# Designs tried in a protein design run: peptides against a protein of PDB entry 1LOE. Part 77

Target 1, 181 residues: chain A of PDB entry 1LOE
Amino acid sequence: TETTSFSITKFGPDQQNLIFQGDGYTTKERLTLTKAVRNTVGRALYSSPIHIWDSKTGNVANFVTSFTFVIDAPNSYNVADGFTFFIAPVDTKPQTGGGYLGVFNSKDYDKTSQTVAVEFDTFYNTAWDPSNGDRHIGIDVNSIKSINTKSWKLQNGKEANVVIAFNAATNVLTVSLTYPN
Target 2, 181 residues: chain A of PDB entry 1LOE as posed
Amino acid sequence: TETTSFSITKFGPDQQNLIFQGDGYTTKERLTLTKAVRNTVGRALYSSPIHIWDSKTGNVANFVTSFTFVIDAPNSYNVADGFTFFIAPVDTKPQTGGGYLGVFNSKDYDKTSQTVAVEFDTFYNTAWDPSNGDRHIGIDVNSIKSINTKSWALQNGKEANVVIAFNAATNVLTVSLTYPN

## One batch from the design tools (peptide; made by RFdiffusion4, then SolubleMPNN)

Design b2_p21_5_s2 (from b2_p21_5, 12 letters changed)
Fold by OpenDDE base, seed 5:
Structure b2_p21_5_s2 (fold): chain B 181 residues (1-181), chain A 21 residues (1-21)
Amino acid sequence: as target 1 above (181 residues)
Amino acid sequence: GSSQAEVSILSMSFSSELDLS
């Protein structure tokens, strides 16, 4: 069994195990992906490749990730656009911003992207988001159009705890989000 | 992320296990 694990309790100014892309950076011991400025895309990658799929056996890894995030918007009634946790090829670069969250380029399924994301989407994009217009968590496979979504109520400026787990045997990905305070 | 809001990650952990058999 090949295992990989890491834990970051504070994000330092020279965080060696992260690759920063676009506007992503660390400040005040946090990883800041975006600020409240238009047309910003920030990403951070774990610096070492994760062996998530083995070509020899065809096996896929089980994984679990947990993180705490804060979205702080100057206007809680109009918040754009959200963020994702994603898994993508090692040479991945920032993609289309805005509603594509810097991770995808199309609502059409594109297997060549080889990207899976869990989105925390705060902005309704008519072309692909659930018609109820709710802020939502979505599971995205090779497309910004989620294969499954669940409504989520953003608490502006509050810490949210997330757990994402994947069971390869069952091919089930689970997501939980809580506001502990 | 892409945002007109500040998105910050405060902490993170990750673990994976791949069966090579």
Scores: peptide ipSAE 0.708, ipTM 0.921, DockQ to the pose 0.647
Fold by OpenDDE base, seed 2:
Structure b2_p21_5_s2 (fold): chain B 181 residues (1-181), chain A 21 residues (1-21)
Amino acid sequence: as target 1 above (181 residues)
Amino acid sequence: GSSQAEVSILSMSFSSELDLS
C-alpha cells in the first residue's frame, strides 16, 4: 500500500511543500488564491506527486482532505468566482478563461484532461451552472460543468470547514461544508 | 478568470491510501 499525507495548520512565507502558480501566495499564515480584483488566478499544488491511480492494477486511492477557507468579498451580492480543490496531472497549468476557476477550459467532457475538482462556485455562469443561479458546491470531472451540484449559502468573510472524501471501492465522492461560527 | 473576492485557505490536511495488490 502506498500512502501520502500532509497537514498544514498555518501557511508560512516559504511553504516548502507547495508550488505556487499564478497569483497564489501566502500571507498572514494563509494561502491566498485570489485578491478582490478582476482577472486574478492563483493556484497552489502539493509539491510531491501523489499516486492516486495505479496503471498496473487499475486501483484508485482512497483519499480524504479537509480544509478551512474564507471568501471575503466587498460586495456580498456580486461575488466572483469561487475556487476549487482539484486533482490533476503533474504538468497541470493554470487556466485563465473566465468562470473556469483556473482549472478547466470547457464545459464539454474531456477525458484527456484527467482532472477532478470540487468547486465552491459563487458566480452564475449561464452556460454551465445550475439554472437556479444558486451559489453551489459542484463535483467536476473533466469539465467545468459539474456532474452533481448542491446549493450553498455563502457567508461572506466567515470561515467554512470542508471535508472531501473519496471511497474507491464504492466510487463515491462526498463533500461536506459547515460554518462553525 | 475574474475575481471580485479574496479567497484564502487557512488550514488543510490530506491523506491517501492506494492498494497495489
Scores: peptide ipSAE 0.711, ipTM 0.920, DockQ to the pose 0.710
Fold by OpenDDE base, seed 1:
Structure b2_p21_5_s2 (fold): chain B 181 residues (1-181), chain A 21 residues (1-21)
Amino acid sequence: as target 1 above (181 residues)
Amino acid sequence: GSSQAEVSILSMSFSSELDLS
């Protein structure tokens, strides 16, 4: 069995196990993906490749990730666009910003993307988001159009705890989000 | 769209297990 694990309790000014892309950076022990300014795309990648699929056996890894995030919007009625946790090929580069969250380029399924993401989407894009207009958590497979979504009530400026787990045997991805305070 | 909020990650952990048999 091949295993990979890492833990970051505080993000340092020179975080060696992360690759920063676009506007992503660390400050005050946090990883900041975006600022409240227009046309920003920030990403951070774990610096070492993770063996998530074995071509010889066809086996896929089980994985669990947890993180704490804060979205702080100066205008609670206009919060754009959210962010994702994603798994993508090692040579991945920032993609389209805005509603595509810097991870995808289309609502059409594109197997060449080889990208799975869990989105925490705070902005309603009529072309692909759930019609109720709710802020939501989505599971995205090779497309910004989620294969499944769940409404999520953003608490502006509050810490949210997330757990994402994938069970390869059942092919089920689970996501939980809580606001402890 | 355009970013209208600051998104920060405070902490993170990850673990994976791949059966090679």
Scores: peptide ipSAE 0.687, ipTM 0.909, DockQ to the pose 0.777
Fold by OpenDDE base, seed 4:
Structure b2_p21_5_s2 (fold): chain B 181 residues (1-181), chain A 21 residues (1-21)
Amino acid sequence: as target 1 above (181 residues)
Amino acid sequence: GSSQAEVSILSMSFSSELDLS
């Protein structure tokens, strides 16, 4: 069995195990993905490739990730666009911004993307988001149009704890989000 | 839409296990 793990409790100014893309950077021991600036994309990648799929057996890895995030919006009525946790090919580059969250380019399924993401989407895009208009968590496979979603109430400026787990045997991905305070 | 919020990650962990058999 191959195992991979990492833990970052504080994001330093020279975080060597991350590759920063676009406007992503570290400050005050946090990883900042976006600022309240129009049409920006910030991403950070774990610097080492992770063996998620074995070509010989076809087996897929089990994985668990957890993180704490904060979304700070100057205006609680205008919060865009959210962010994702994603897994993509090692040479991945920032994609379309805005509602595509810098990870996808289309609402149509595109197998060449080879990207899976969990989105924390704070902006309603009529063309692909759930019709109820709620802010939501979504599971995205090769498309910004989620294969499944659940409504989520943003608490502006509050710390949210997330756990994402994938069970390869059942092919089930679970997402948990809590606001402990 | 346009970016209208600051998104920050405070901490993160990851672990994976791949069966090679």
Scores: peptide ipSAE 0.693, ipTM 0.911, DockQ to the pose 0.805

Design b2_p21_5_s3 (from b2_p21_5, 10 letters changed)
Fold by OpenDDE base, seed 1:
Structure b2_p21_5_s3 (fold): chain B 181 residues (1-181), chain A 21 residues (1-21)
Amino acid sequence: as target 1 above (181 residues)
Amino acid sequence: GSAQARIDILSISFSSELDLS
């Protein structure tokens, strides 16, 4: 069995195990994906490749990730597009910004992207988001159009705890989000 | 276009296991 694990409880100014892309950076022990400005894309990648799929056996890895995030918007009624936790090829670069969250380029399924993402989407894009217009958590496979979504009530400026788990045997991805405060 | 918000990650942990058999 091949295993990979990492933990970052405080993001340092020279965080060696992260690759920063676009506007992503660290400050005050936090990873900042974007400041409160328009039309920016910030990403951070774990610097070491993770073996998620084995070509010989066809086996897929089980994985669990947990993280804490804060979205702080000057206007609670007009919040930026949101962000994702994603898995993509090692040579991945920032993709289309805005509603595509810097991770995808189309609502059409594109197997060549080889990207899976859990989105925390704070902006309603009529072309692909759930018609109820709710802010939502989505599971995105090779497309910004989620295969499944769940409504989510953003608490502006508050810490949210997330757990994402994937069971390869059942092919089920589980996402939980809580606001402890 | 996009609106404005600061998005911070405060901490993260990750673990994976891949059966090679």
Scores: peptide ipSAE 0.741, ipTM 0.939, DockQ to the pose 0.809
Fold by OpenDDE base, seed 3:
Structure b2_p21_5_s3 (fold): chain B 181 residues (1-181), chain A 21 residues (1-21)
Amino acid sequence: as target 1 above (181 residues)
Amino acid sequence: GSAQARIDILSISFSSELDLS
């Protein structure tokens, strides 16, 4: 069995195990993906490739990730666009199209992207988001159009705890989000 | 993309396990 693990409890000014893309940076022990300014994309990649699929056996890795995030919007009624946790090929690059959360570039399924993301989407895009207009958590496979979504009530400025787990035997990905305070 | 909010990640952990058999 091949295992990989990492933990970052405080993000340092020179976090060597992260690759920063776009406007992503660290400050005050936090990873800041975006500030409250228009037309920005920030990403951070774990610097070491993760072996999640074995070409010889076809086996896929089990994985679990947990993280804490804060979204702090000056205007609680207009919050764009949200963010993702994602797994993508090592040469992945930020995408700048509005509403694509810096990860995708189409609502059409594109198997060549080889990208899976869990989105925490705070902005309704009519072309692909659930028609109820709710802020939502989505599971995205090779497309910004989620294969499954669940409504999520943003608590502005509050810490949210997320757990994402994938079970390869069952091919089930689970997502949980809680506001402990 | 656009941003009208500050988005911070405070901590993260990750683990994976791949059966090679």
Scores: peptide ipSAE 0.741, ipTM 0.941, DockQ to the pose 0.708
Fold by OpenDDE base, seed 2:
Formats: sequence, C-alpha cells, structure tokens
Structure b2_p21_5_s3 (fold): chain B 181 residues (1-181), chain A 21 residues (1-21)
Amino acid sequence: as target 1 above (181 residues)
Amino acid sequence: GSAQARIDILSISFSSELDLS
C-alpha cells in the first residue's frame, strides 16, 4: 500500500510543500487564492506527486481531505467566481478563462484532461451551471460542467469547514460543508 | 459586472491510500 498525507494548519511565507501558481500567495498564515480584484487566478499545488491511480493494477486511491476557507466579497449578492479543490496531472497549469475557476477550459467532457475538482461556485454561468442560479458545490470530472451539484448558501466573510472523501471501492465521492459559527 | 471576492484557505489536511495488490 502506498500512502500520502500532509497537514498545513498555518501557511508560512516559504511553505516548502506547496507550489504557488498565478496570483496565489501566503500572508498572515493564510493561503490567498485571489484578492478582491478582477481577472486574477491563483492556485497552490502540493509539491510532491501523489500516486492516486496505478496503471498496472488499475486501482484508485482512497483519499480524504479537509480544509477551511473564507470567501470575502465586497458585494454579497454578486460574488465571482469561487474556487476548487482539484486533482490533476503533475504538469497542470492555471487556466485563465472566466468562470472556469482556473482549472478547466471547456464545458465539454475531455477525458484527456484527467482532472477532477470539487467546486465551490459563487457565480452563475448560464452556459454550464445549474439553471436555478444557486451558488453551489459541484463535482467536476474533466469539465467545468459538474456531473452533480448541490445548492450552497454562502456566508460572506465566514469560515466554512469542508470534508471531501473518496471511496475507491464504491466509486463514491462525498462532500460536506458546514459553517461552525 | 460581478464583484471579485477574496478567497483564503486557512488550513488543509490530506490523506490517501492506494492498494497495489
């Protein structure tokens, strides 16, 4: 069995186990993906490759991740765009298309992308988001158009706790989000 | 026009286990 684990409770200015991309940076012990400025993309990658799928056996890893985030928007009723937790090939690069959350570039399914993401989407893109217009959590497989979504009520400026778990045996990904305060 | 938000991650933990059999 191959295992990987890491934990970051405070993001340092020289966080050695992260690779920063785009406008992502650390300040005051936080990882800031974006400031409240238009047309910016920030990402951070765990610096070591993770063996998530074994080509010889076909086995996929079980994994669990938990994190706490804050979205702080100057306008609580028109918030762009959200963010993702994602797993992608090691050569992954930021994507700049608006609404694609820095990870995808199309609503069409592309198996060669080899990218899975859980999106926390605060902005309604009529071309691919759920038609009810709700802010939502989505599971994205090789496309910005989620294979499954659930409405989520953003609490602007509040800490949200997330747990994402994948069970390889059942092929089920679970996501939970709570506002503890 | 939409209003861009500040997005901060405060902490993260990750664990994976891959069966090679």
Scores: peptide ipSAE 0.741, ipTM 0.938, DockQ to the pose 0.900
Fold by OpenDDE base, seed 4:
Structure b2_p21_5_s3 (fold): chain B 181 residues (1-181), chain A 21 residues (1-21)
Amino acid sequence: as target 1 above (181 residues)
Amino acid sequence: GSAQARIDILSISFSSELDLS
């Protein structure tokens, strides 16, 4: 069994196990994906490749990730686009910004992207988002158009705890989000 | 949208296991 694990409880100014892309950076022990300015795309990748799929056996890894995030918008009624946790090929680079969250380029299924993402989407894009217009959590497979979504109430400026787990045996990805305070 | 928001990640943990059999 091949295993990979890492934990970052404080993001340092020289966080060697992360690759920063676009406007992503660390400050005050946090990973900042975007500041409160227009037209920014920030990403951070774990620097070591993770063996998620084995071509010989066809087996897929089980994985679990937990993280805490804060979205702090000057206007709680207009909160940019959101962000994702994603898994993509090792040479992945920032993709289209805005509603594509810097991870995808189309609402059409594109198997060549080889990207799975859990989005925390704070903006309603008419062309692909759930018609109720709610902010939502979405599971994205090779497309910005989620295969499944759930409405999510953003608490502006509050810490949210997320757990994402994938069980390869059941082929089920689970996402939980809580505001502990 | 083109609105503004600061997005921070405060901590993260990750683990994976891949059965090679």
Scores: peptide ipSAE 0.739, ipTM 0.937, DockQ to the pose 0.832

Design b2_p21_5_s4 (from b2_p21_5, 11 letters changed)
Fold by OpenDDE base, seed 4:
Structure b2_p21_5_s4 (fold): chain B 181 residues (1-181), chain A 21 residues (1-21)
Amino acid sequence: as target 1 above (181 residues)
Amino acid sequence: GSAQAEVRILSISGSSELDLS
């Protein structure tokens, strides 16, 4: 069995196990994906490729990730655009910003993307988001149009704890979000 | 006003296991 694990409790100025893309950077021991400005994309990638699919056996990895995030918007009623946790091929580069969250380019299914993302979407895009207009968590497979969503109430400026787990045996991805404070 | 937000990640951990048999 091949295993990989990592833990980053503080983000340093020279975080060697991360690749920073676009406007992503570290400051005050935190990873900042984007500042409160328009039309920016910031990403951070774990620097070591992770073997998640074995071509010989067809086996897929089990994985779990946990993180704590804060979305801090100057206007709680107008928050753009959210962010994702994503898995993509090595050498992946920033994609379309705005509502595409820097990880996708289309609402149409594109298998060549080979990207799975969990979106924490704070801005309603009429063309693909759930019609109720709620902020939501979504599971995105090769498209910004989520295959499944759940309404989520943003607590502006508050720390949220997230756990994302994938069980290969059941082919189920689970997402848990809590505001402990 | 303009829609904006700062996104910060405070910590992250992860693990994976792949059966090669």
Scores: peptide ipSAE 0.707, ipTM 0.933, DockQ to the pose 0.868
Fold by OpenDDE base, seed 5:
Structure b2_p21_5_s4 (fold): chain B 181 residues (1-181), chain A 21 residues (1-21)
Amino acid sequence: as target 1 above (181 residues)
Amino acid sequence: GSAQAEVRILSISGSSELDLS
């Protein structure tokens, strides 16, 4: 069995196990993906490739990740755009910003993307988001148009705890989000 | 008009397990 594990509780100014892309950087021991500025995309990748699929056996890895995030907007009414946790090829580069969250380029399914993302989407894009207009968690496979979504109430400026788990045997991805305070 | 937000990650951990058999 091949295993990988990591834990980052404080993000240093020269965090060796992360690759920063676009506007992503560390400050005050936190990873900042974006500032409250238009037309910015920030990403951070774990620097070591994760072996999630074995070509010889066809086996897929089980994985679990947990993280704490804060979305801090000037107001709580029209908050753009959210962010994702994603898995993509090792040579992945920032993609389209705004509603595409820097991870996708289309609402059409694109197998060449080879990207799976869990989105925490705070902004309603009429072309692909759930019609109820709710902020939501979504599972995205090769498209910004989620294959599944669940409404989520943003607490502006508050810490949210997320757990994402994948069971390869059942092919089930589980996402949970809580506000502990 | 939308309000752009700052997104911060405070901590992250993860693990993976791949059966090679």
Scores: peptide ipSAE 0.728, ipTM 0.939, DockQ to the pose 0.900
Fold by OpenDDE base, seed 3:
Structure b2_p21_5_s4 (fold): chain B 181 residues (1-181), chain A 21 residues (1-21)
Amino acid sequence: as target 1 above (181 residues)
Amino acid sequence: GSAQAEVRILSISGSSELDLS
């Protein structure tokens, strides 16, 4: 069995196990993906490739990730756009299209993307988001149009705890989000 | 018009297990 694990409790100024893309950077021991300004995309990649699929056996890895995030918006009633946790090929590059959360570039399914994301989406895009207009968590497979969504109430400026787990045997991805305070 | 937000990640951990048999 091949295993990988990592833990980052403080994001240093020269965090060696992260690759920063776009406007992503570290400050005050936190990873900042974006500031409250227009037309920014920030990403951070774990620097070591993770063996998630074995070509000989066809086996897929089980994985779990846990993180804490804060979205801090100047206006709680109109918040753009959210962010994603994603898994993508090692040569993945930031995408700049509005509403695509820096990861995708189309609502059409594109298997060549080989990208899976969990979106924490704070802005309603009528072309692909759930019609109820709610802020939501979505599971995105090779498309910004989620295969499944769940409404989520943003608590502006508050810490949210997330756990994402994938069970390869059942092919089920689970996401939990809690506000401890 | 929408209001952009600051997104911060405070901590992250992860693990994976791949059966090679």
Scores: peptide ipSAE 0.723, ipTM 0.931, DockQ to the pose 0.896
Fold by OpenDDE base, seed 2:
Structure b2_p21_5_s4 (fold): chain B 181 residues (1-181), chain A 21 residues (1-21)
Amino acid sequence: as target 1 above (181 residues)
Amino acid sequence: GSAQAEVRILSISGSSELDLS
């Protein structure tokens, strides 16, 4: 069995196990993906490739990740755009299209993208988001248009705890989000 | 407009297990 594990409780100025892309950076021991400005995309990648699928056997890895995030918006009623946790090929690069959360570039399903993301989406994009306009968690497979979504009430400026787990045997991805305070 | 936000990640951990048999 091939295994990978990591834990980052403080993000240092030279965090060697992360690759920063776009506007992503560390400050005050936190990873800042975006500032509250227009036209910003920030990403961070785990620096070591993870063997998630074995072409010889067809086996897929089990994985789990837990993280704590804060979205801090100057206007609680107009918050853009959110962010994603994603798995993508090692040569992945930031995408700059508005509303695509730095990961995708189309609402059309593209299996060659080989990208899976869990989105925490705070902005309603008419072309692909759930019609109720709710802020939501979404599962994105090779498209910004989620295959499944669930409404989520953003607590501006508060810490949220997330757990994302994938069970290869059942082919089920689970996502939980809680505000502990 | 005013549709902006700062996104911060405070901590993260992860693990993966791939059966090669």
Scores: peptide ipSAE 0.714, ipTM 0.930, DockQ to the pose 0.847; fails the geometry check

Design b2_p21_6_s1 (from b2_p21_6, 11 letters changed)
Fold by OpenDDE base, seed 1:
Structure b2_p21_6_s1 (fold): chain B 181 residues (1-181), chain A 21 residues (1-21)
Amino acid sequence: as target 1 above (181 residues)
Amino acid sequence: MDYTAEVRILSISFSSELDLS
């Protein structure tokens, strides 16, 4: 069995196990993906490759990740665009910004992207988002158009706790989000 | 209208296990 694990409770100014892309950076012991500035894309990658799928056996890894995030918007009623937790090839670079969250380029399924993301989407894009217009959590497989979504009530400026787990045996991805305070 | 937002990650943990048999 191959295992990979890491934990970051405080993000340092020179966090060696992260690769920063675009506007992503660390400050005040936090990872800032984007500031409240238009037309920005920030990403951070774990610096070591993770063996998530074995071509010889066809086996897929079980994984679990937990993180705490804050979205802090000047206007609570109009918040763009959200962010993702994603898994992508090691040479991944920032993709289209805005509603594509810097991770995808199309709503069309593209297996060559080899990208899975859990989106925390705060902005309604009529071309692909659920028609109810709710802010939502989405599971994205090779497309910004989620295969499944769940409404989520954003608490602006508040800490949210997330747990994402994948069970390879059942092929089930679970996501939980709570506001503890 | 201003629709920007600051996104901060405060902490993260990750673990994976891949059976190679």
Scores: peptide ipSAE 0.771, ipTM 0.955, DockQ to the pose 0.922
Fold by OpenDDE base, seed 5:
Structure b2_p21_6_s1 (fold): chain B 181 residues (1-181), chain A 21 residues (1-21)
Amino acid sequence: as target 1 above (181 residues)
Amino acid sequence: MDYTAEVRILSISFSSELDLS
């Protein structure tokens, strides 16, 4: 069995095991993907490749990730656009911003993107988001249009705890989000 | 209208296991 693991509880000023893209950076022991300014895309990648699919056997890895995030908007009624946790090829670069969250370029399924993301989406895009207009968690496979979504009530400025787990044997990805305070 | 937001990650852990057989 091949294993990979990492843990970051405080993000340093020069975090050696992360690759920063676009506007992403660390400050005050936190990873900031975007500041509250227009037209920004920030990403951070784990610096070492993770072996999640073996071409010889066809096996896919089990994985689990846990993280704590804060979305802090000046206007709690109008919050764009959210963020993702994503898995993509090692040469991945920032993609389209705004509603595409810097990870995708289309609502049409594109197998060549080889990208899976869990989105925490705070802004309703009529062309692809759930018709109820709710802020939501979504599972995105090669498209910004989620294969499954669940409504989520943003608590502006509060810490949210997330757990994402994938079981390769059952091919099931689970997501949980809680506000502990 | 201002739609902007700051997005911060405070901590993260990750683990994976791949059967090579």
Scores: peptide ipSAE 0.770, ipTM 0.955, DockQ to the pose 0.926
Fold by OpenDDE base, seed 2:
Structure b2_p21_6_s1 (fold): chain B 181 residues (1-181), chain A 21 residues (1-21)
Amino acid sequence: as target 1 above (181 residues)
Amino acid sequence: MDYTAEVRILSISFSSELDLS
């Protein structure tokens, strides 16, 4: 079995095991993906490649990730766009199209993108988001149009705890989000 | 209208296991 693990409880000013892209940076021991400004995309990648799929056997890795995030918007009623946790090829680059969360560039399924993401989407994009207009968690496979979504009530400025787990045997991805306070 | 937001990640952990057999 091939294993990979890492943990970051405080983000340093020179975090060696992360690659920062776009406007992503660390400050005050936190990873800031975006500041409250227009037209910004920030990402951070784990610096070492992770063997998530084996071409010889076809096996896919089991994985689990947990993280704590805060979305802090000046206007709690109008919050764009959200963010993702994602797995993508090592040469992945930020995408700048509005509503694509810095990861995708189309609602059309494209298997060549080899990208999976869990989105925490705070803004309704008519072309692909659930028609109820709710903020939502989505599972995105090779497209910004989620294969599954669930409504989520954003608590502006509050810490949220997330756990994402994938079981390769069952092909089930689970996502949990809680506000401890 | 202002739609902007700051997004911060406070901590993260990750682990994976791949069966190569």
Scores: peptide ipSAE 0.764, ipTM 0.955, DockQ to the pose 0.914
Fold by OpenDDE base, seed 4:
Structure b2_p21_6_s1 (fold): chain B 181 residues (1-181), chain A 21 residues (1-21)
Amino acid sequence: as target 1 above (181 residues)
Amino acid sequence: MDYTAEVRILSISFSSELDLS
């Protein structure tokens, strides 16, 4: 069995195990993906490749990730666009911003993307988001159009705790989000 | 209208396990 693990409880100014892309950076021991300014895309990648799929056996890794995030908008009623936790090829670069969250380029399924993301989407894009217009958590496979979504009540400026787990045997991805405060 | 937002990640942990058999 091949295992990989890492933990970052404070993001330093020189965080060697992360690759920062676009507007992503560290400040005050936090990873800031975007500031409250228009037209920004920020990403951070774990710097070492993670073996997720084995070509010889066809096996896929089990994984669990836990993180705490804050979305802090100057206007609680108008919040765009959210962010994702994603897994992508090692040479991945920032993709389309805005509603594509810097991770995808199309609502059409594109297997060449080789990208899976859990989105925390705060803005309703009529072309692909759930018709109820709710802010939502979505599971995205090679497309910004989620294969499954669940409504989510954003608490502006509050810390949210997330756990994402994937079980390869069952092919089930689970997501939990809580606001402890 | 201002739709902007700051997104901060405070901490993260990750663990993976791949069966090679």
Scores: peptide ipSAE 0.767, ipTM 0.954, DockQ to the pose 0.924

